Peptides against a protein of PDB entry 5T59. Designs and how they scored, part 208

Target 1, 112 residues: chain A of PDB entry 5T59
Amino acid sequence: TTPTMQSTSLLTEHLGYPPISLVDDIINAVNEIMYKCTNAMEKYLMQRNIIGKKDFSDEIKIGTAKLESLLENSVDKNFDKLELYVLRNILSIPSDLLEENRFRLLHHEKLV
Target 2, 90 residues: chain B of PDB entry 5T59
Amino acid sequence: EHIRFQRLVQVCNKALEESIRKLQSWEKIHECFPNYGQTREGIENLTVCQQQVIKLWSNLSRVEFDAIFHERSIEEKLNQLDDLINKARS

## One batch from the design tools (peptide; made by RFdiffusion4, then SolubleMPNN)

Design b2_p30_5_s3 (from b2_p30_5, 13 letters changed)
Fold by OpenDDE base, seed 4:
Parts: sequence; C-alpha cells; structure tokens
Structure b2_p30_5_s3 (fold): chain B 112 residues (1-112), chain C 90 residues (1-90), chain A 30 residues (1-30)
Amino acid sequence: as target 1 above (112 residues)
Amino acid sequence: as target 2 above (90 residues)
Amino acid sequence: EEEEKKKKEEEEKKKKEREKRLKKLEEELK
C-alpha cells in the first residue's frame, strides 16, 4: 500500500525532509558506486589487455559492458524493493498516531 | 524497542548483497571474457579484478550509506518515531 | 526562490563531497 499524504506530511515534519529524500540519497549513492565499480574493472583490465601477442581490448570492453548491465539490472530490482519496503514499513506512521487527537503528538515533540 | 533503524540497515545490506551476487559468481565473470579467461594470465587478472570490485562495492557502500544516515540523522529520527509510537500505545 | 537556490547548492555540495569520498576510497583500495 502507498503511504498516505497525511503520513508523508507528518513524517516530513518529523524528519525535516520528505521520506522519499532518504531513499533518493541511497539510490543515487548506489548508482554512483555501481558505475565506479564497473569503471574500475574496465580500467584495471584495459591496463592488462595484452597477453602474449594478443590484444583483448575489444573483448574486455564488451565483457565489462555485460557485467555493468547485469549489475544495473540487479541494482534496479533490489533497490526498487528497498524503496517500497522503507516507505511502507520503516518510514511509516501506524493508524494509532493518525487519529485526530494524536496529530499533536509529533508536532508537540518537535516544538519542545 | 527501537527496531526501525535496525530494519533500515538490514534491508540496505540485503539490497547490496543481492545486487552484487552475480559478480560474485566466477562462472558469470568468466563467461564475459571467454578468450581472455582461457589464458593463465587472464584468469589471474580476472580473479584479482573480481576480488577488488567486490571489496570496492562493500567499502564504498558502507561509507556512503553511513554518511547518508548521518546527514539525515535517520537513526535518531527513527528511534524517536519508535518512542512516539510506543508512548501512544501505552 | 532563495530557499530553492540554497537547497540546490546544498545538494551540489553533497554531490561533490560524495565524489571526493569515493575518489579517496578508490585510491586507497588500489
């Protein structure tokens, strides 16, 4: 289930930022890390592209590209799941706190 | 009593682990370099490369996620949220 | 407008800082 607007507003007030911002930071970080890893692989192997008299540069480029694609697919899949889980189960407010008489609780704690 | 931050760390670790799983497969790595991996030197290079990338993945993710969690004060905020929920239910 | 500008600047700063951290770690692992 999708978080309610009310829950998002309350959490934004509590966190000081929208809940999705945390997820965005995580996803942006892992994407950057992913490309750093694949780039490092390519560079490492390209520095070792000649074995004997044979140049494997083309094979290395193709191979690293394949690995990058595999990693991209896995990252996308798993971090999409992460996003849903975090927003639904971690950055969530139970119905008990969404009652009218309870709305002031989070707000009150912030002001104190 | 405080469970949300622990869960966040767990799901992050799980996502990272599942994401890198294919690169942990030597067979998968070798398949991407069929001729290069037929040479002794190539195998050695691929082995080192695989180890390095996995290590890089682990270290970079740890440092960056910790930085994010710190910047967002998420542990504190989630603990506070847990406390608020518990208080409301008591 | 000013808030949005400041927010963008902050995000850019974070991005640069992240890049620096990653670069340092990459060099250390080599």
Scores: peptide ipSAE 0.321, ipTM 0.911, DockQ to the pose 0.033
Fold by OpenDDE base, seed 3:
Structure b2_p30_5_s3 (fold): chain B 112 residues (1-112), chain C 90 residues (1-90), chain A 30 residues (1-30)
Amino acid sequence: as target 1 above (112 residues)
Amino acid sequence: as target 2 above (90 residues)
Amino acid sequence: EEEEKKKKEEEEKKKKEREKRLKKLEEELK
């Protein structure tokens, strides 16, 4: 189920920010972490690129790029799922609370 | 009683774990470095590299997600939401 | 206008803080 406009508005009021903002922060963070990890990997191996008088720099660059692509695809897939789950099941308001009388309760609790 | 924040942490951890799954595979790592991995030193370097990147992934994600959760006060807000729901259903 | 500028500045601040944390952790793992 997709969150309703009403649910989003109520949650925004409750949180002080739109629910999607939390997800955006998480996704932005993991993307930066991903880059740091792949960069660290490349740098580590590039400092150890010569073995037995053979230079493996090209292979290291290609290999780390492949790993980066794999990681990127996996991050995209799994955090897309996370986004949907969070917005639908965590940052959500049950339908029974979207009734007129339940809305009053929610607003009342916030104001008190 | 309070379940939403716990669920948030769980799904975040799951997403992180599933995302790093390929890098946890030695076979996948080795496949990316077929000639480098044929040398003893290369294998040793790749092994250490794999361990380090996984640790870096884990540590960075833990610190950053905790920071986000704190900045957004999400535990408190989700607990309050749970309380509101429970109260409404009473 | 001003509010958008403030938001942008806040986001930039968060970005810098994140980079600082990430860099620190990278150095610790070296």
Scores: peptide ipSAE 0.321, ipTM 0.911, DockQ to the pose 0.033
Fold by OpenDDE base, seed 1:
Structure b2_p30_5_s3 (fold): chain B 112 residues (1-112), chain C 90 residues (1-90), chain A 30 residues (1-30)
Amino acid sequence: as target 1 above (112 residues)
Amino acid sequence: as target 2 above (90 residues)
Amino acid sequence: EEEEKKKKEEEEKKKKEREKRLKKLEEELK
């Protein structure tokens, strides 16, 4: 189930930030890491682009680009799943706690 | 009693592992460099490159995710959430 | 307005710190 506005508000109050902010940080981090990895790969191979007097620079550029694309697709797929899982199952409030009486409990605990 | 943070770590690790799976395949890497990988030196370079990128992926993700978790105090917050839920159900 | 500015500054600071950490790790693996 998709998080409700109420649950988001309560979690935001509890966390001190919106739940989506955590996911955004994770996704932004992995994206940055991804490009650093592919860049490192390209640089490493480009420093070793000549073998037996043959220049493989073009093949290296194309190959690393292909690997980057593969990695991008995989990251996108897996971290989309992660986002859904985190928001639904980890950063979530059970429905029974969304009732008025239970809501007060959460608010009270924060104030104590 | 505290389960949410453990699940967060698990799902993060799973996502990272699944994301790098294709780069762990020598066959897929070799396919991207068909002529380069036909040379002895090329194979050696690709092998080292593969190992390095996987290590880089692992190390960078570990450090950055730990930093994020710390900055967001997520372990403490999730533990508190678990406690609140358990208390409410008792 | 001041609070928003501070938040942006803090976020920028975090970004810079991240970049430093990542750069350090990259250098260690080179």
Scores: peptide ipSAE 0.320, ipTM 0.911, DockQ to the pose 0.032
Fold by OpenDDE base, seed 2:
Structure b2_p30_5_s3 (fold): chain B 112 residues (1-112), chain C 90 residues (1-90), chain A 30 residues (1-30)
Amino acid sequence: as target 1 above (112 residues)
Amino acid sequence: as target 2 above (90 residues)
Amino acid sequence: EEEEKKKKEEEEKKKKEREKRLKKLEEELK
């Protein structure tokens, strides 16, 4: 099930930030890392684009672009799954704690 | 009793591992450079490149994710959440 | 609006910090 508004509010209070913010940081980081990796790969190969008397620059550019696309697709897929899992199973509050009596307990702990 | 942070680390590692899986395939790498990879030097360059990219991926992700976890104090917060849940159920 | 401005500034700062860390690590691995 998707996180409830109540759960989000309680977690935001607990964390000091919305749960989605953590996921956003993770996703933003991996995206940046991804492009740094692909850029590094392209640069490395482009510095070695000539073998013998043949220039492979065009092939390198195309090939690197293909690899980037593969990586992008995989990152998107796997980190979408991660987002769902984190929000549903890690940054989540069990239903029993969403009851009024348990809610008061959480607030009490914060105030102490 | 503290399980949430461990799970977070696990799922992050899994996502990273699965994401880099295609680049770990020599076949996939070679397919992207069919003519370049037919040369001895090309194969050598691709091999080194593949290794370096995977290493870079691993190191960058480790550093950045650790930084995020620290900045968000997520281990502490998740441990506290576990404690609250356990207390409520006792 | 002021809160949004502060948030934006914090995000920019975070971005710059990330870029610095990544750049440093890239250079060390070379």
Scores: peptide ipSAE 0.321, ipTM 0.910, DockQ to the pose 0.034

Design b2_p30_5_s4 (from b2_p30_5, 11 letters changed)
Fold by OpenDDE base, seed 3:
Structure b2_p30_5_s4 (fold): chain B 112 residues (1-112), chain C 90 residues (1-90), chain A 30 residues (1-30)
Amino acid sequence: as target 1 above (112 residues)
Amino acid sequence: as target 2 above (90 residues)
Amino acid sequence: DEEEKEKEEEEKKKKEEREKRLKKLEEEEK
């Protein structure tokens, strides 16, 4: 299930970086995007906070905070799953290639 | 033949779609703004806001993920990995 | 030490580049 040290080493050599680095980039990106989205939402509504004679600023702040929390939880859950899937099923080396004879092929292809 | 990069894109898209699911629900949006959403103007503003944030989410994620994939040369690397695996199994 | 500093600078650069792209897209969505 979890990638072996050997697999990680081989993939790092192949990629030029550890497999986890790709996942980290993705997660960091989505986190920044998430906060950009929630901030945009808050600002948009805050510019429209007065309807009639009533000021809804407090409700807007609370509401956007709730949505942010919901989004944070969902992002965390789904991208944790993504991390596991990517590392186990995409950035992985089949066991048959982890044999000594198969390593030669991998190294040979890299050098040629 | 080349499957790993396609799978990467698919799971990324799935994660993005599932993450934004709650914001796609009008009911969830409205619940967060119970009094604001009781006004006509409030409903209109929330509707536009919902649409804009979803678009922003989609656009930002597309651009950033493509940038990451390019910076990491991941399509090429995964294709090469597929080729190596296929060759080894031949 | 020095290698770590270089990595940190690279990450900082990536972050700045990301922020620029995000800001640009935000402005376009207005």
Scores: peptide ipSAE 0.349, ipTM 0.912, DockQ to the pose 0.034
Fold by OpenDDE base, seed 5:
Structure b2_p30_5_s4 (fold): chain B 112 residues (1-112), chain C 90 residues (1-90), chain A 30 residues (1-30)
Amino acid sequence: as target 1 above (112 residues)
Amino acid sequence: as target 2 above (90 residues)
Amino acid sequence: DEEEKEKEEEEKKKKEEREKRLKKLEEEEK
């Protein structure tokens, strides 16, 4: 189940930022890392593009692009799952704490 | 007692591990470089490249995720959340 | 509008910081 607006609000207050912000940071980081990795691969191989008398530059570029695509798809899939899991199971408030009587608990802890 | 942060770390690690799985496959790597990988030097280069990129992936992810967790104070916040929940249920 | 701009600036700063860290790590790995 998607987190409720109420849950999001309470968590935002608790965290000091919306729960989605954490996930966004993680996803942005991994995306950047992904491209760093693929770029490193391409650069490494392009420095070794000639074997004997044959130039493999075109093949290297195409091959690296394919690997990048594979990695992108995998990252997207796995971190979409991560997003859902984090928001639903980690950054979540149990229903019993969403009752009016329990709302005060979160507020009270901040005041003390 | 405190479980949420541990779960966060676990799912992050799992996502990272599963994401890099394709690059860990020599067959997948080789398929992307069919002619290059038919040469001795090509195989050697691809092998080293594969190892280096996996290491880079691991190291960069570790450092960046730790930085994010620190910046967001997420361990502390999740521990507090666990405590609040436990208190409410007691 | 101002709030949105501030958020964008914060995100930009975070991205820059991340880039710096990653660049440093990349150099160390080489």
Scores: peptide ipSAE 0.346, ipTM 0.912, DockQ to the pose 0.035
Fold by OpenDDE base, seed 2:
Structure b2_p30_5_s4 (fold): chain B 112 residues (1-112), chain C 90 residues (1-90), chain A 30 residues (1-30)
Amino acid sequence: as target 1 above (112 residues)
Amino acid sequence: as target 2 above (90 residues)
Amino acid sequence: DEEEKEKEEEEKKKKEEREKRLKKLEEEEK
């Protein structure tokens, strides 16, 4: 099930930021890392684009682009799963704590 | 008793590992460079490149994720959450 | 509006810090 508004509010109060913000940071980071990796790979190979008398620049560009696409697809898939898991199972409040009496407890603990 | 942060680290590592899986495949790498990979030098270059990019992926992700976790104080916050839950259930 | 602007600036700063860290690491790996 998707996180409730109540859960999100309580977690936001607890964390000092919305739960989704953590996930966003993670995803943004991995995306940036991904492009840095692919760029590094392309640059490395482009510096070694000539073997013998043959220039492989075009093949390197195409090949690197293919690898980037593969990586992008994998990142998207796996980190979408991560997002769902984190929000549902890690940054979540059990139903018993969403009751009024438990809500008061959480609020009280924060004030102390 | 504290389980949430451990789970966070685990799922992050899993996502990173699964994401880089295709680049860990020599077959996939070679398929992207069919003619280049038919040369001795090409194979050598691709091998080094593959190793370097995987290492870079691992190192960058480790540093950045640790930085994020620190900035968000997520270990402390998740531990506190675990404690609150355990207290409520006692 | 002002609050939103401040948040945007904070996010921009975080992005810049990330880029700096990553750049440093890339250089060290070379």
Scores: peptide ipSAE 0.350, ipTM 0.912, DockQ to the pose 0.034
Fold by OpenDDE base, seed 1:
Structure b2_p30_5_s4 (fold): chain B 112 residues (1-112), chain C 90 residues (1-90), chain A 30 residues (1-30)
Amino acid sequence: as target 1 above (112 residues)
Amino acid sequence: as target 2 above (90 residues)
Amino acid sequence: DEEEKEKEEEEKKKKEEREKRLKKLEEEEK
């Protein structure tokens, strides 16, 4: 189930930031890492682009681009799943705590 | 008693592992460099490249995720959440 | 809004810090 506005508000109060912010940080980090990895790969191979007097620069560029695309697709897929899982199962408040009496408990604990 | 942070770490690791799976396949890497990979030197270079990129992926992700978790104090916050839930159910 | 501007600056700072960490690690791996 998708998190309710109420749960988001409570979690935001508890965390000091919206739950989605954590996921955004993770995703942004992975995207940056992905780019660094593919760039490193390309640079490494481009420094070794000539074998037996044959220049493989074009093949390296194309091949690296293909690998980047594969990695990007996999990252998108897996971290979309991660986002859903985190928001639904980790950064979530059980329904019983969303009741008025239980809501007060969370608020009270923050004030103590 | 505290389960949420462990789950967070687990799901992050799983996502990272599944994401890099394609690059762990020698066959897939070789397919991207069909002519280059037919040379002895090319195979050697691709092998080293594959190993390096996987290590880089692992190291960078570990450091950055740890940093994010620290900056967000997520372990503490999730533990507190677990405690609150457990207390409410007691 | 000053509060929004502060948040943007904080996010920018975090991004810069991340970039620095990643660059350092990348160089160490080389």
Scores: peptide ipSAE 0.354, ipTM 0.913, DockQ to the pose 0.034

Design b2_p30_6_s1 (from b2_p30_6, 12 letters changed)
Fold by OpenDDE base, seed 3:
Structure b2_p30_6_s1 (fold): chain B 112 residues (1-112), chain C 90 residues (1-90), chain A 30 residues (1-30)
Amino acid sequence: as target 1 above (112 residues)
Amino acid sequence: as target 2 above (90 residues)
Amino acid sequence: MYSEEQKELREKVRKWVEEGLPKVREKLAK
């Protein structure tokens, strides 16, 4: 189900942090990992940029940049889907629990 | 009974796997280095590079995501959420 | 990157967080 202000508030209370914060952590992590991977790739190849008498530095820089863009697009697409899935299907509260009586129950259970 | 955390792990793994899929393509790698990849030594370097990057991706993602899940206590919290929902419906 | 629908949802969620966090933090601090 689509998140609401009520569900977000209740989940924030339950989690101790907003649901989206978990997603942000995941996305930030994968972006950092992505950069580390592409940087490592570039450095590895740049240390091996000369074959024979030919210097392939320019081609390596362009090629790694293309791969970075490719990976970035894929990461963005897949983790956008992840964000929606997590917020709608994992960190979600069924509508029947968002009713007034059920709301009270959640608060009561937390205090007990 | 507890399903949400399992789903979280599954969707994370799926996103990671799908994200790295294009780098797993030798054709895509070679296309980015057309002249470099025409040399024997270049092919060897690209092959090793591809393998190392994929391993790095896998290792770093495992470590970082596990750390996030631990810091956020998400397994416990999602299990509790499952329990609350199940209790309310029973 | 994000579809318009996704952008709208993300913006709404973040808005709700900004509005609700002070109250939640107060409760958690007790």
Scores: peptide ipSAE 0.209, ipTM 0.900, DockQ to the pose 0.349
Fold by OpenDDE base, seed 5:
Structure b2_p30_6_s1 (fold): chain B 112 residues (1-112), chain C 90 residues (1-90), chain A 30 residues (1-30)
Amino acid sequence: as target 1 above (112 residues)
Amino acid sequence: as target 2 above (90 residues)
Amino acid sequence: MYSEEQKELREKVRKWVEEGLPKVREKLAK
């Protein structure tokens, strides 16, 4: 079900925040986690940058950057799908209920 | 029946699992470090690093997502939404 | 990154939030 202005308003009232805010929190969190992971990897390998008599620092920096980009692309793709799914299928109201009856029910439940 | 929160957790887990999949590929890791990975010690370091990153990814995501869900009271709100919808249809 | 369809939906949703949220907050404050 595609979100509408009505459903968004009703859900915002129910949740106390816009549905998209939850998605934003999730996406922001995973982006932060992604950075922490790639940073940790770089640090770990940079502490082990010399093998034998060869310094692999440059290769490590380039390699970790590539992995970061790879992970970023994957995160973007999968969480774009997540956003759409959440808004359409989880934080959604069936179209047949987007009427005065649903609105009254919500208000009624708040008063009881 | 409550289904929305379960779905939320499922899709979050799926997104996380799909996102980290490429880092779980040894081939992808090795491609990023072609010369480093030609050494025995390099392979060992990359192996440990890969394992640690995957664990870090899993642990951090669990903690952070649970915190978000708690802060937003999303389980309760989604359960209530399910109840409201079911009640409206009954 | 986002498809055109996704961009349109996101824009609509955010627009609805901007327009509707003040009204919702006012209602909830009562």
Scores: peptide ipSAE 0.234, ipTM 0.903, DockQ to the pose 0.363
Fold by OpenDDE base, seed 1:
Structure b2_p30_6_s1 (fold): chain B 112 residues (1-112), chain C 90 residues (1-90), chain A 30 residues (1-30)
Amino acid sequence: as target 1 above (112 residues)
Amino acid sequence: as target 2 above (90 residues)
Amino acid sequence: MYSEEQKELREKVRKWVEEGLPKVREKLAK
């Protein structure tokens, strides 16, 4: 089921917020968590950057940046799929309920 | 009976698990630190770091997602949506 | 990065929200 203006309006009324707002919250949260994780990794390794007579600071910075990039790509891919799935299959109204007689049902139930 | 919230939790967990998979690969970690990982001490540090990051990812995501679900009252709302749909089809 | 399909869907949804929210808010206020 693909979202429509009608379903979006009805769901917004039901939820008290637009369906997309939930998805935005989820995506924003995971992005924040992602950068917190990579930052923590870099800090941990930078505190342990010298082994023997060698300083691995540059390698650590580059390496953590690479891992961050990999994680970003994976997060982007998986949560793009999540967004589409949520909007189409979870926060959705079947077409049969969007008919005039059924349309009133959601509104009526909300008011009762 | 109620299926939408369960599906939401499932797809969220799946997305989180799939996203962190790269960091769960020791090979990928080692590839990013080729010289550092050639030292005994470096390997030890990377091992601990990997474990800590994965744990941090899991803990933060659980806390934050639960907070979002609570603030949005999404379980209740999705259950109500299921009920409305089922009622309409009866 | 979002696919073009995803971008289009997001844009449509956000547009619908923008257009529909005033009406929804009015109903919710009653």
Scores: peptide ipSAE 0.213, ipTM 0.902, DockQ to the pose 0.425; fails the geometry check
Fold by OpenDDE base, seed 2:
Structure b2_p30_6_s1 (fold): chain B 112 residues (1-112), chain C 90 residues (1-90), chain A 30 residues (1-30)
Amino acid sequence: as target 1 above (112 residues)
Amino acid sequence: as target 2 above (90 residues)
Amino acid sequence: MYSEEQKELREKVRKWVEEGLPKVREKLAK
């Protein structure tokens, strides 16, 4: 079910916040986690950048940047799908409940 | 009866799993560090690093997502939504 | 990143939120 203004309003009333806000929280969190992970990786390897007499600092920086890019692309792709799924299938109201009479049901239940 | 929250957790886990999939590939990790990974010590470091980052990913995501779900009371709200829908259809 | 369809949907949703939130809050305040 594709979100509508009506469903968004009803869900916002029910949740106390817009459905998309939940998704935003999730996406913001995973992005933060992503950069924490890549930063940790870089720091770990940079502490071990010298093997023998060779300094691999440049390679480590480039390599970790590549991994970050890969992870970033994957996160974007998968969580874009997640957002769409959540809004359409989880935080959604069936069409039969979007009728005027059904609208009052949700509101009535809240008042009780 | 209550299905929406379960689905939310499932799709979140799936998204997290698929997102970290490439980092779980040793081959892809090694490709990013071609010379470093040719040394014994480098391989060891990369191995540990890979394991640690995956664990960090899993742990942080669990903690943060649970916090979000709690702060948003999403389980309760989704259960209530299921109940309302079921009630309306009866 | 986002498909055009997804962007459109997101924009619509955000617009609905922007327009609807004041009304919802008003109802919740009652």
Scores: peptide ipSAE 0.224, ipTM 0.901, DockQ to the pose 0.406; fails the geometry check

